# Peptides against a protein of PDB entry 9GMZ, part 19

Target 1, 343 residues: chain A of PDB entry 9GMZ
Amino acid sequence: TGFPLELLTRPATERLAYFENYTVAHPRLKEVYEILMRTIAEPAGASFIFVYGASGVGKTTLRLRVEQKLTELALPKLESDRARVPVVGIEAIAPESRYFNWKEYYTRALITLEEPLIDHKFDYGVRGISRDNFGKINVESKVVAPALRRALENALIHRHPDVFFVDEAQHFGKVASGYKLQDQLDCLKSLANMTGILHCLLGTYELLTFRNLSGQLSRRSVDIHFRRYCADSPEDVQAFKSVLLTFQQHLPLAETPNLVDHWEYFYERTLGCIGTLKDWLKRVLSDALDREATTITLKDLQKRALSVAQCQKMFKEIQEGERQLSETEADVQNLRSALGLGA

## One batch from the design tools (peptide; aimed at target 1 K241)

Design b1_p12_6_s2 (made by RFdiffusion4, then SolubleMPNN; from b1_p12_6, 5 letters changed)
Fold by OpenDDE base, seed 1:
Structure b1_p12_6_s2 (fold): chain B 343 residues (1-343), chain A 12 residues (1-12)
Amino acid sequence: as target 1 above (343 residues)
Amino acid sequence: MLEPVEPLPLPP
């Protein structure tokens, strides 16, 4: 079934919002979703989940869908436990300086954790943190990072989310090298241990560098690789074409555009990343709606495509990440062989 | 034959 035909009579804003909210349950997203949901439900003593994959593969979509599902599953319990937040998710900000801004991180985490209109005032045990009449946290400028950490620890313990999401988690690694990166890992590890809250770090393949630096995190972490679709795999090509067909049916236009016939061009300019594909189609749809067009053309697609140079850069970053994972898999196999474990 | 992929259910 395609989009609701009634959307054709609706404002451009509603038509665009429909497509923005539409999510294709493509095989890789579904697989990673199921693994992530299972791991959150049964962490088996893990303190961390690492979800890594190409930029634009769909990690944000994955996070949002998991957050929605965890919220839905928690609703019956939230009626009895009004203090509980089922899930909390923040985006790590790229630091402007050579130092990660922990004060800002803790502040944003506290704000996000308290965004639900929870009727119960919680005392964070820290002076200069208040909640307004709208339930928003206000943090006074005088509050220092160690105090904000204690407030966040107390809030996480009290609210007891099933998981704490950190999107764009590669940003932890960008500014810290060597010992400083280890200190950041130890800081996150300490936060997870002190609160008992499972942390899920989502990021690019740069997150692998962060993951590999802590042999101690390795013992208490689950790794989830969110793969792109590969053109050398007939199954992946078929899945990618099926995604195009699905998006084609869900573009709220009077005439269904033929996206599938251009699958190679879509692949060339997305590298098999469905998030990149969706964002491209959103831009093209917005342009089509603005001009009251009945359909989208190849020329419309070309106007909003990533440049070849952008794709080449992104592809190089992907290849490096995939190579590092392949080497790690080979190292595991070599270790297993050296241990006398079968393949 | 290409088959459409079902959308992930939106939460209500």
Scores: peptide ipSAE 0.039, ipTM 0.717, DockQ to the pose 0.117
OpenDDE base, seeds 2, 3, 4, 5: peptide ipSAE 0.038, 0.038, 0.035, 0.036; ipTM 0.714, 0.712, 0.724, 0.720

Design b1_p12_7 (made by RFdiffusion4)
Pose (drawn by RFdiffusion4):
Structure b1_p12_7 (pose): chain A 343 residues (1-343), chain P 12 residues (1-12)
Amino acid sequence: as target 1 above (343 residues)
Amino acid sequence: SEIQEELARARS
C-alpha cells in the first residue's frame, strides 16, 4: 500500500492535506482506543476515565476519533429521542489567576451544549441565561457559579450525553494552595455523580497528581495509560520501526525515502511518541515540498527536529510518569499480605 | 545521556 500516485500531478497543497489527514492505527493506540470505547459503552458506576499519556502520544487524536465513532451510534438512536447530543467535548482553560475559574468552565461547557432545537430544552433552570435567538447562548455576568452549575446539571440530565470529554485536564491542578487539589476534583465528582454522566479526563503526566487523592475518587475512576513506545522491549522497537515504514510508504514524494535506517535517530528525538513523529514528518514534508524535493534527506530531518534540551525535559517527565504508573507483582503481593488474605 | 543509555539498551 501507499499514497495515491495521482497526488504527484496535484499541487503541493493537496499532498500536504493528504498527509495531514493520514492516520496510523499503531498497536498502542488501537489497544487504548479499544479500552476507552469499551469503558464508555459501559461505565458501571465509574464517574471518571483518566487517560494518561506523554505529550504528543495522541490523546487529542484519540478523543476526536472516539467522538466521531460515537456520533455514528447516535443517528439510529435519534429516531427514538429527537433531543440528544451523543458526545460533548471541551478543553480545560488554563486560568490567568492563581486558581482554576469554575464559572468560566461552566459557561463554556453550557455554551458547547448549544443545539438548533433549543425549543426542546425550554428553560435551562435559572433566570438570566438564554439563547439570543441568533444561535448563540447568552449568559449574564451577574449569574453566580452555583446557579450556572445547576443550569449545566439540568441541561446535561436532559440531554443525557454518552460521555463528557475534558481535554487537557491537567489545568484542573491550578490551585491557590496546597490543599485544594482534592476539592478541585471532588467538585467534578459531585457534578458527574448527580448528572449521571461519565467525565473522561485526558491530559499529560501532570494529571498523575489527580490520581489517588481519596478512596472515593479511587473507586469512581478508571485509569487508562497511553504508553509510549519504549526501546527496552524489542516488540515496541519493532512496532516503532513499523510505524516509520508505514509513514515512509505513505508520505507523498517522487520516491520513498529510507526511514528505517534512521530509526534510532527518530526515536532519539521523538521518544516513541507517534504524534511527535508525525508532526516532525509533516514539517519535513512541508519543507521539502517548498523546494519540490524528490526525497527526504537526513539533513532535512535534522533541520526541523527538536532540540536536545527539549527532549531531555520530555524524557524526564516521561520517566517520572512511567515510574509513578508502574505496577509490579511485588505491589500485588504487598496488598495481599496487608489485606490478610494470604497467597 | 539518559536517552542515549536507553538507546544503548535497545534490542532488535

Design b1_p12_7_s1 (made by RFdiffusion4, then SolubleMPNN; from b1_p12_7, 4 letters changed)
Fold by OpenDDE base, seed 2:
Structure b1_p12_7_s1 (fold): chain B 343 residues (1-343), chain A 12 residues (1-12)
Amino acid sequence: as target 1 above (343 residues)
Amino acid sequence: SAIQEELARMKE
């Protein structure tokens, strides 16, 4: 089934919002979703989940769908436990400085965790953290990072989310030295251990550097590779074409554009990343709606496509990440073989 | 748990 035909009579903003909110349940997303949900349900002593993959593969979409589902599943219990937050998700900010701003991180985490509509309010025991008349958390500038950490620990314990999501978590790795990165991971590990809250870090292949830094994290982490679709796999090509077909059916335009016939061009400019594809189509749809166009043309697509140079850069980053994973897999296999464990 | 029930449903 395509988009609701009634959207054709609706404002451009509503038509665009429909497409923005629409998610294609493609095979890789479904697979990673199932693994992630299972791991959240049964962490088996894991303190961390690492979800890594190419930029634009759809990690944020995955997070949002899991957050939505966990919230939905928790609703019946939230009536009796008014203190509970089922899930919390934040995006790590790229530091403006050479150093990760923990104060900002803790502040944002607290603000996100303490949704204004939550009925059960508690005292953080930290001076300079208050709620406004609307229940929104305010953190005074005088509050230091250690105090904010304690406040976050208390809040996480009290609210007891099933998982704490950190999107764009590769930004933790943007430190001047590997040593500082390890310290950051140790800080996160300590937070997870002190609160008993499962942490899920989503990011690019730069998250693989976290695996190499802490052999202790590897024992308490679950790794999820969110793969792109590869053109050398007939199954992946078919899945990618199916995604194009689905998007084609869900573009709220009077005439259904033929995206599938241009699948190679879409692949060339997205590298098999569905998030990149969706964002491209959003831009093109927005332009089409602004012009009151009946359909999308190849020229419209070309106008909003990533440049070849951008794609080449992105592809190099992907290849490096995939190479690192293949080496890690080979190392694991070599380790297994060396241990007398069958391949 | 509600999550486990949902996972069971997803396997069917």
Scores: peptide ipSAE 0.060, ipTM 0.780, DockQ to the pose 0.018
OpenDDE base, seeds 1, 3, 4, 5: peptide ipSAE 0.030, 0.049, 0.038, 0.047; ipTM 0.740, 0.773, 0.675, 0.767; seed 4 fails the geometry check

Design b1_p12_7_s2 (made by RFdiffusion4, then SolubleMPNN; from b1_p12_7, 4 letters changed)
Fold by OpenDDE base, seed 1:
Structure b1_p12_7_s2 (fold): chain B 343 residues (1-343), chain A 12 residues (1-12)
Amino acid sequence: as target 1 above (343 residues)
Amino acid sequence: SAIQEALARAKE
């Protein structure tokens, strides 16, 4: 089934919002979603989940769908336990300096965890943390990072989310030295251990470097690779074409555009990343709606496409990440062989 | 380009 036909009579803002909110349940997203949901439900002593994949593969969409599902599953319990937050998700910020800004991280985490609608006022035991008249957390500038950490630990314990999501988690790795990177890993590990809250770090393949630096995290982490669709796989090509077919049916335009016939061009400019594809189509749809166009054309697509140079850069980054994973898989096989476990 | 080569391999 395509988009609701009634949208054709609705304002451009509603038509665009429909497409923005629409999620194609493509095979890789379903697979990673199921693995992630299962791991959250049964972490088996894991303190961390690492979800890594190309930029624009759909990690944010995955997070949002999991957050939605965890919230839905928690609703019956939330009626009795009004202090509970089912899930918390933040985005890590790239450090402007050689140091990760933990103060800002803790502040943003606290603000996100302490939803304005939570009736239960919690004393964080920290002076300079308050709620405004709208229930939003306010943190005074005088509050130091160690105090904010304690406040976050207490809040996480009290709110007891099923998982703490950190998007763009590769930014934890953007530090000037390996020693500082280890300290950051130990800091995250300590936060997870002190709170008993499962942490899910989502990021690019740069997250692998971060993951590999801590042998202690390796024992308490689950790895989930969110793969792009590969053109050298017939199954992946069919899945990608099916995504295009679904998107063309869900573009709220009077005339259904033929996206599938241009699948190679879409693949060339998205590298098999569905998030990149959706963002591209969203830009093109916005332009079409602004012009009150009945459909989108190849020229409209070309106008909003990533440049060949951008695609080449992204592809090199993807290839390097995929290579590192392939080497790791080979190392595991070699280790198993050396242990006499067989391939 | 490496992308074009990957796409060419998908056609073979």
Scores: peptide ipSAE 0.042, ipTM 0.662, DockQ to the pose 0.622
OpenDDE base, seeds 2, 3, 4, 5: peptide ipSAE 0.005, 0.009, 0.009, 0.000; ipTM 0.373, 0.398, 0.395, 0.404; seed 4 fails the geometry check

Design b1_p12_7_s3 (made by RFdiffusion4, then SolubleMPNN; from b1_p12_7, 5 letters changed)
Fold by OpenDDE base, seed 1:
Structure b1_p12_7_s3 (fold): chain B 343 residues (1-343), chain A 12 residues (1-12)
Amino acid sequence: as target 1 above (343 residues)
Amino acid sequence: SAIQAALARAKE
């Protein structure tokens, strides 16, 4: 089934919004979604989930779908417990300095957790934290990071989300020294332990460096690898072609473009990352709608494609991440062999 | 390129 044909008579903004909101349930997304949902439901003493994969693989889409599902599952409980927030998600900011800005992190987390429409307003006992007339949290500049942390801890305990998502979590690793990185990890561990809230860190393969620095995190963490589609795998190529087929059916254009016949070009410029593919198609669709075009051409695709140089850079970063994971798997096998457990 | 090499392997 394609897009609703009635969209062809609708404004360009509605047609674009349809495609933006559309999610292809591709095999890798489904697999990671199922693992993540299961892990959130049954963390088995884990305090952290690490979801790592290439930039543009679809981690944000995964997060949003899990957030939606957790919200839907919580609705019956939310009728009785109006203080509860089922899920909270933030994006970590790249530090402007050699230090991670914890004050900004805690502020953003608190603002996101304290939804304006929550009936049960709680005073966290911190001066300089207030709600505006719209119920939005305001944090005065005088509020120090330790006070914001306490406010966030109390908020997390009171709202009791099933999971706390941190997207772009590799930014925690962008600190000047390994010692500071350990302190950041210990800070996150302490927050998870003090609140009893499961934390899910989503990020690039740079998150692996962060993950490997703490043997204590390793014992209380679940790792989920969100893989791209690999051209060397016939199954992955077929899955990628199927995604292209689905996207071409869901582009709200008068004439269905033939994306599948150009699968190699799409693969070359996305590296098998479906998020990159979707973002590319959104740009091309927007251009087509602005021109009132009936379809998308190869020239339209080429105009919005990532450059070969960008793809080469991204591919090197992916290969390094995949290499590190393969080495880790080999290390696990070597460890098992050394322990006499067999391969 | 390494990408082109991967695509070439996918055709074999």
Scores: peptide ipSAE 0.080, ipTM 0.738, DockQ to the pose 0.659
OpenDDE base, seeds 2, 3, 4, 5: peptide ipSAE 0.038, 0.017, 0.016, 0.008; ipTM 0.626, 0.456, 0.423, 0.444; seed 3 fails the geometry check

Design b1_p12_7_s4 (made by RFdiffusion4, then SolubleMPNN; from b1_p12_7, 4 letters changed)
Fold by OpenDDE base, seed 1:
Formats: structure tokens, C-alpha cells, sequence
Structure b1_p12_7_s4 (fold): chain B 343 residues (1-343), chain A 12 residues (1-12)
């Protein structure tokens, strides 16, 4: 079934919002979703989940869908336990310096965890943390990072989310190498251990470098690779075409555009990343709605496509990440062989 | 381009 036909009589903003909120349940997203949901439900002593994949593969969509599902599953319990937050998600910010801004991280995490609608007031045990008249957390500038950490630890313990999501988690690795990176890993590990809250770090393949630096995290982490669709796989090509077919049915336009016939061009400019595809189509849809167009054309697509140079850069980054994973898989096989466990 | 080469390999 396509979009609701009634949208054709609705304002452009509503039509665009429909498409923005629409999620294609494509095979890779579904697979990673099921693995992630299962791992959150049964972490088996894991303190961390690492979800890594190309930029624009759909990690944010995955996070949002998991957050929605965890919230839905928690609703019956939330009626009795009004202090509980089912899930918390933040985005890590790229450091402006050689140091990660932990003060800002803790502040943002605390603000996100303390939803304005939570009736239960919690004393964080830290002076300079208050709620405004709208229930939003306010942190005074004088509050130092160690105090904010303690406040966040207490809040996480009290609110007890099923998982703490950190998107763009590769930014933890964008610090001076070596000792400082280990300290950051130890800091995250300590936060997870002190709170008992499962942490899920979502990021690009740069997250692998961060993941590999801590042998201690390796013992308490689950890895989830969110793969793009590969053109050299017939199954992946069919899945990608099916995504295009679904998107063309869900573009709220009077005339259904033929996206599938241009699948190669879509693949060339998205590298098999469905998030990149959705963002591209959203831009094109916005342009079409602004013009009150009945459909979108190849020219409309070309106008909003990523440049060949951008695609080449992204492709190199993807290839490097995929290579590192392939080497790691080979290393595991070699280790198993050396241990006599067989391939 | 490497992308075009990957797409070409997908057609073979």
C-alpha cells in the first residue's frame, strides 16, 4: 500500500512530514533491529553494544525505531513506575579540542534523561542543577564535570533505562591518541559499571578503532555491523530495488515517479546507504512540493544528488572500514584455526 | 571511477 491519497489535498508541510516519518523496513535494517532488540533484552553480561556502519546507512533510523519500541514495551510498567525512563539517546559532539568535553556530554545526557514530563523530582545531590518552570534541567556553569557525572550516575540508576544510546560515538575517538583514548574508554566503562545501564554506541567505521583499543571492553561488548547494500550481491541489488519501489509508492505526489528504472544512478549516488537515499529523496520531494509538481524527474534527482567527488570520498571511507572488518574476521578465523576449533 | 567499476562488476 502506498501513501494515503488524502495527503494530495494536504499542505506541503504535512506531505513532507509524512515522508520524513516513513521508514522502509528493508532487510538490513530489520536484521540489525532484531539483533539489537534481542541484545538489549538479553545482554548476557554485556555492558556495551557497538553498532557500526557507513555514514548514511540508517543508524539514526535504527536508534529511533528501537527507542519507539522500547517505549511501547515499557508503557505498562511506566504507569506504576513513573520515575522510570525506558530509553535515553544522545548524540556525541565532535570535540573542538584535543579533549572530549565530558562536561557537555554529561549535561546533555542529564537533560535528555530528565524529560520535562517526569513528575518525580529527583535530588541529584549536586548544587547548581535545577528544573525550570517547564521541568527542563538547568545546569549552572559552575558545576564541574565530576559533579555532573555523579548526577548522571544517580539519574541513570533512578530512571533505569533499558539502554543508553550514544549516536555519532566515533567522536569519542577524535582525541589525542594513546593514553587519553584509553582514559575515555575507562570513563565510559566506569559509567556503565557504576549505573548498571547498558550502553549502545552507534557510529561510523571509525568506532572500530575505538573498540579495538580496549581489551577489557571486548569482553563485555556485543558488535553489530550495519552493512550497506553491495552492488556485487544480487540479493543486495534486489533489496535496494525493493527499497526504491517502496519509496516511490510513499512519495506523496499525484503521479508515482519511476525510481526503480534509475536504480543504478541511485546506487551510484548513495553507495547502497538507505539513509543517504531517503535524505536525497526528501530534498527532491521538498523541491517538488515547493513547485507544486505532480511528480519528480531525473533532472530533479540530479539537482539534489551528491557530487561524484563526494561519493568517491565516502566510498573510500566505506572500503577502508569494510576492509578492516574483513581483516578482523580473517584474524578470528586464524585464531580459531590456531586454537584447533576449526574454521 | 571505483564506483563505476563496482557497478560494472555488478552487471557481469
Amino acid sequence: as target 1 above (343 residues)
Amino acid sequence: SEIQAALARAKE
Scores: peptide ipSAE 0.046, ipTM 0.715, DockQ to the pose 0.594
OpenDDE base, seeds 2, 3, 4, 5: peptide ipSAE 0.000, 0.005, 0.005, 0.000; ipTM 0.367, 0.399, 0.360, 0.362

Design b1_p12_8 (made by RFdiffusion4)
Pose (drawn by RFdiffusion4):
Structure b1_p12_8 (pose): chain A 343 residues (1-343), chain P 12 residues (1-12)
Amino acid sequence: as target 1 above (343 residues)
Amino acid sequence: ETLETYPPMEEL
């Protein structure tokens, strides 16, 4: 397989758009996608899905793909329920203040729930907020956060989305003190419990500070780790080389450059993160298409790679996250012994 | 070494 040969006659813009729209279902992403879909289809009391992963591993692409896939299920379902949004997805806003702005979060979440059939919803539940009949949801600055949250709860319980996505969930950790971390997630827990809607939280390894704050949160959450490819296990190395081969065969050029020969350097500057690899390859392809180059040279790759210091910070954070998420037989035995079960 | 190729995510 490979890129369509017809693209050679087309201008560089078509080649670049093709490579941007191209995706690879590498094994780690496939496994994480399958787990996430299975868990969304049947939460069974869980009120959170944590998706831990390094920067550039593909959390956002996973969210977008699962949103598209779930939207497909909604079309047959719509014949039964005219007013139902299948998936709602938003991004956590990094606050300018010391603490996360819950009023802005509620405002944006309610705004994202706009639908053309707004007549079906009628009143949101609290005065002071309504659509301006121009397709935009208007909220008043005098409306307090408890009333806005109540309106969001009512809207969510009316629409009943399959899953609620909060991309970049590490921004929830912006707090004014050292004790507010548990409350920051308890508020979202209460919202999810009352609305009966699973809240899937995606973020980098900084989200691990939101892992096990309390036993209640521990039970109300499901951990999904989007592991990067590690050079330690040969199987992961084989998979990383294989992803490079797929990219080598699928980037539009006159002749396919050799990328497997330079797999070590790619891993050095990407740490196995597939998104970081594709961003680099797309940048190099854009640089090459400017000069109409027939192949990719090592010099081109080196020109637009990542700095050593950046990759050192990436690896430090990744090592800390993998150390925190590691699970061994020793931990299982310790838990068995402490539980008094034995063996 | 034997390497494998992978399909696009649209086939998931």

Design b1_p12_8_s1 (made by RFdiffusion4, then SolubleMPNN; from b1_p12_8, 7 letters changed)
Fold by OpenDDE base, seed 1:
Structure b1_p12_8_s1 (fold): chain B 343 residues (1-343), chain A 12 residues (1-12)
Amino acid sequence: as target 1 above (343 residues)
Amino acid sequence: EELQLFPSLDEL
């Protein structure tokens, strides 16, 4: 199957939006999606889910698709429970200061959780939190972080989402000189425990350092590794080429570009990360549509490719993350062997 | 090498 041919007569904005909204169910995304959906449905006493993987692997795409599916599945129940929100998702901001801004985090979480469509006005019990005429939450600058936390705890309890997503969650690991990463973990644990809401933290391999600091989280967390495709695996290469084949059929252009013939160049500039690939193709498609081009050329690809220096930096970060996971897997095997459990 | 077309995730 390819794109709807009617798109060829549509505005460039509609053609680009089609490709933007198109999500290939590639093996790694499908696997992680199924694990995540199952874990949300049956958390089995887990308070946390950790989803970690390379930058540009597709974690944000995974989150947004799970948010969409959970919303769709909840629609029949929302008619009876008008206070309920099925899912809430935020992105953790990189601190401009040396410290994670909890006040901003709580404010963003409240604003996202309390979208205008919720008929039930909730009293947060906090002065300086109000709704405007459009139902949007307004937080006065005088409201302090502990008050915002209580407001968020109350909102999460009343809205009772099946999961609270935090994207770019490695930013919780950016603590002050003299503050412990443990204090950030204890803050998150307390929020999850006080609300009874399952938290899903998505992030880079830096999230592992944060995850490993708490032996208590290990008993109440599910770990999901979102792997890239590796060029040393024939199966991963075949899957990556099949992703290129699928994307080339879904580029709304008059002439289908042959992306598969350039698979090595695509691999070199994406490191097997499908999110990076999709973003690259989106930029190239936008340029092609702006020029009213019939197809995409190798020269068009080269203009929007990541630089070799960017790829080398990203690859070092990936190798370090994959190494840390491999060491952890070896430690688990060593522990099992030492316990007399077969490796 | 046999390549395949993957479905949309929205079709799952």
Scores: peptide ipSAE 0.581, ipTM 0.958, DockQ to the pose 0.821
OpenDDE base, seeds 2, 3, 4, 5: peptide ipSAE 0.563, 0.564, 0.552, 0.576; ipTM 0.956, 0.957, 0.955, 0.958

Design b1_p12_8_s2 (made by RFdiffusion4, then SolubleMPNN; from b1_p12_8, 7 letters changed)
Fold by OpenDDE base, seed 1:
Structure b1_p12_8_s2 (fold): chain B 343 residues (1-343), chain A 12 residues (1-12)
Amino acid sequence: as target 1 above (343 residues)
Amino acid sequence: EELQLFPDLSEL
């Protein structure tokens, strides 16, 4: 199957939107999606889910698709419970200061949770939080972080989402000189415990450092590793080529480009990260549509590729993350062996 | 090498 041929007569914006909205159900994404959906449905007393993997592997795509699916599944129940929000998702911002901005985090979470479409006005019990004429939450600058936290706790309890997503969650690890990463973890634990809401933290391999600081989180967390495709695995290479084949059939161009023949170049410039691949192809498609081009050439790909220096930097970050996971897996095996559990 | 087409994730 390929793109609807009617798109060839449609505006460039509609053609680009089609490709943007197409999410290749590649093996790694499908696996992580199924694990995540199952874990949200049956948390089994977990308070946290950690989803970690390389930058550009597709974590944000995973989050957005899970948010969409949870919303779709909740629609029949939302008619009876007008206060309920099925899911809430935010991105943690990299602190401009040396410290994570909790005030901004709580404000963004409240704004996202309290979308204008929610008929039920909730009193947050906090002066300086209001709704405008469009139902949008407004937070006055005078509202302090502890008050925003209480407002968020109350909002999460009343809206009762099945999960609270935090993307780029490695930014919680960016603490002040003299503050402990443990204090950030304790803050998140307290929020999850006070609300009873399952938290899913998505991030890079830097999230592992944050995750490993709390032996208490290990008992109440599920870990999901979103792996890239590895060129040393024949199965991963086959899957990566199949992703290229799928994308080439879903590029709304008059002539189907042969992406598969260039698989090594695509691998070199994406490191097996499908999010990076999709973003690259989206940029190249946009350029092709702006030129009214019939196809995409290797020269068009080269113009929008990441530089070798960018790829080398990203690869070092990936190798360090994969090494830390491999060491942790070896430590688990050593612990099992020492316990007399077969390795 | 047999390559396959993957559906959209929303079809799952």
Scores: peptide ipSAE 0.631, ipTM 0.964, DockQ to the pose 0.835
OpenDDE base, seeds 2, 3, 4, 5: peptide ipSAE 0.615, 0.624, 0.618, 0.626; ipTM 0.962, 0.963, 0.963, 0.964

Design b1_p12_8_s3 (made by RFdiffusion4, then SolubleMPNN; from b1_p12_8, 7 letters changed)
Fold by OpenDDE base, seed 3:
Structure b1_p12_8_s3 (fold): chain B 343 residues (1-343), chain A 12 residues (1-12)
Amino acid sequence: as target 1 above (343 residues)
Amino acid sequence: EELQLFPSLSEL
């Protein structure tokens, strides 16, 4: 169990690519994956799924795996229905301007939706949207955001994906002073309603602001909390150490590094976020391969660790998100008690 | 503590 030993004779680029593509199926990721796959299969009239958790917990990794799985499951149907796209996933960009660029969002969504289907001609019903000789969508500068929205609505209806993913969805919340976050939610809600396509928004705990603003979204949304591992839970500590044990066997180095003995330091600098851990190990592996090192030392880890100041900032953001969720759970319990439903 | 090896996510 471990990396293929033949990688030790391969170029540094292949060794790094192996680790980049390697993903541990840790308990929290598996749990959220199973919930998400079930919810996509049986949305029960939901229009939205919210997947929220700490930065670097592994939300993008989850999304990409679900996209792969939905594609694999759809392959037999795609042979007969060449118009269908099983899944579409985009990342929301943080606006440089205080305004969310809907024109760019719709353009990127259209490009992503149509990229797998270069050979399939689709009429977007909008002048100034075309395909180039490489099948890439070209949007003329004259095409306005409302026209791009209609093109996306038509494309989503025609391609009928099982889900539309938006990663880093907290960026919808970064609107200018005076713009209502509600207006962004109403735009997304309208897109989901007009297309009949389930939307999955993945993001940080900042995504909870969306949940609190719309009592109507709460009725048509499923919430999935992607938790980090907590050091106060013996089970979570065991799982985190087991992740370290798994990663140390999948680092393509001549000598297996002892990561487990440093678990407290790994926890201190990742806050129990496995994505942050993987990214750290990737950076350290890259440095080790560049030096033709046989193993990774604590000194090598320390060189690429997040600073204590970065970890303290991230931890405050996590604690605020976890607090808001705990208060919501207490409010539910208080409501049940007030309704005469026993605690 | 008994530590475990987790499978690859590709196996899910």
Scores: peptide ipSAE 0.531, ipTM 0.953, DockQ to the pose 0.935
OpenDDE base, seeds 1, 2, 4, 5: peptide ipSAE 0.508, 0.501, 0.499, 0.512; ipTM 0.948, 0.946, 0.947, 0.949

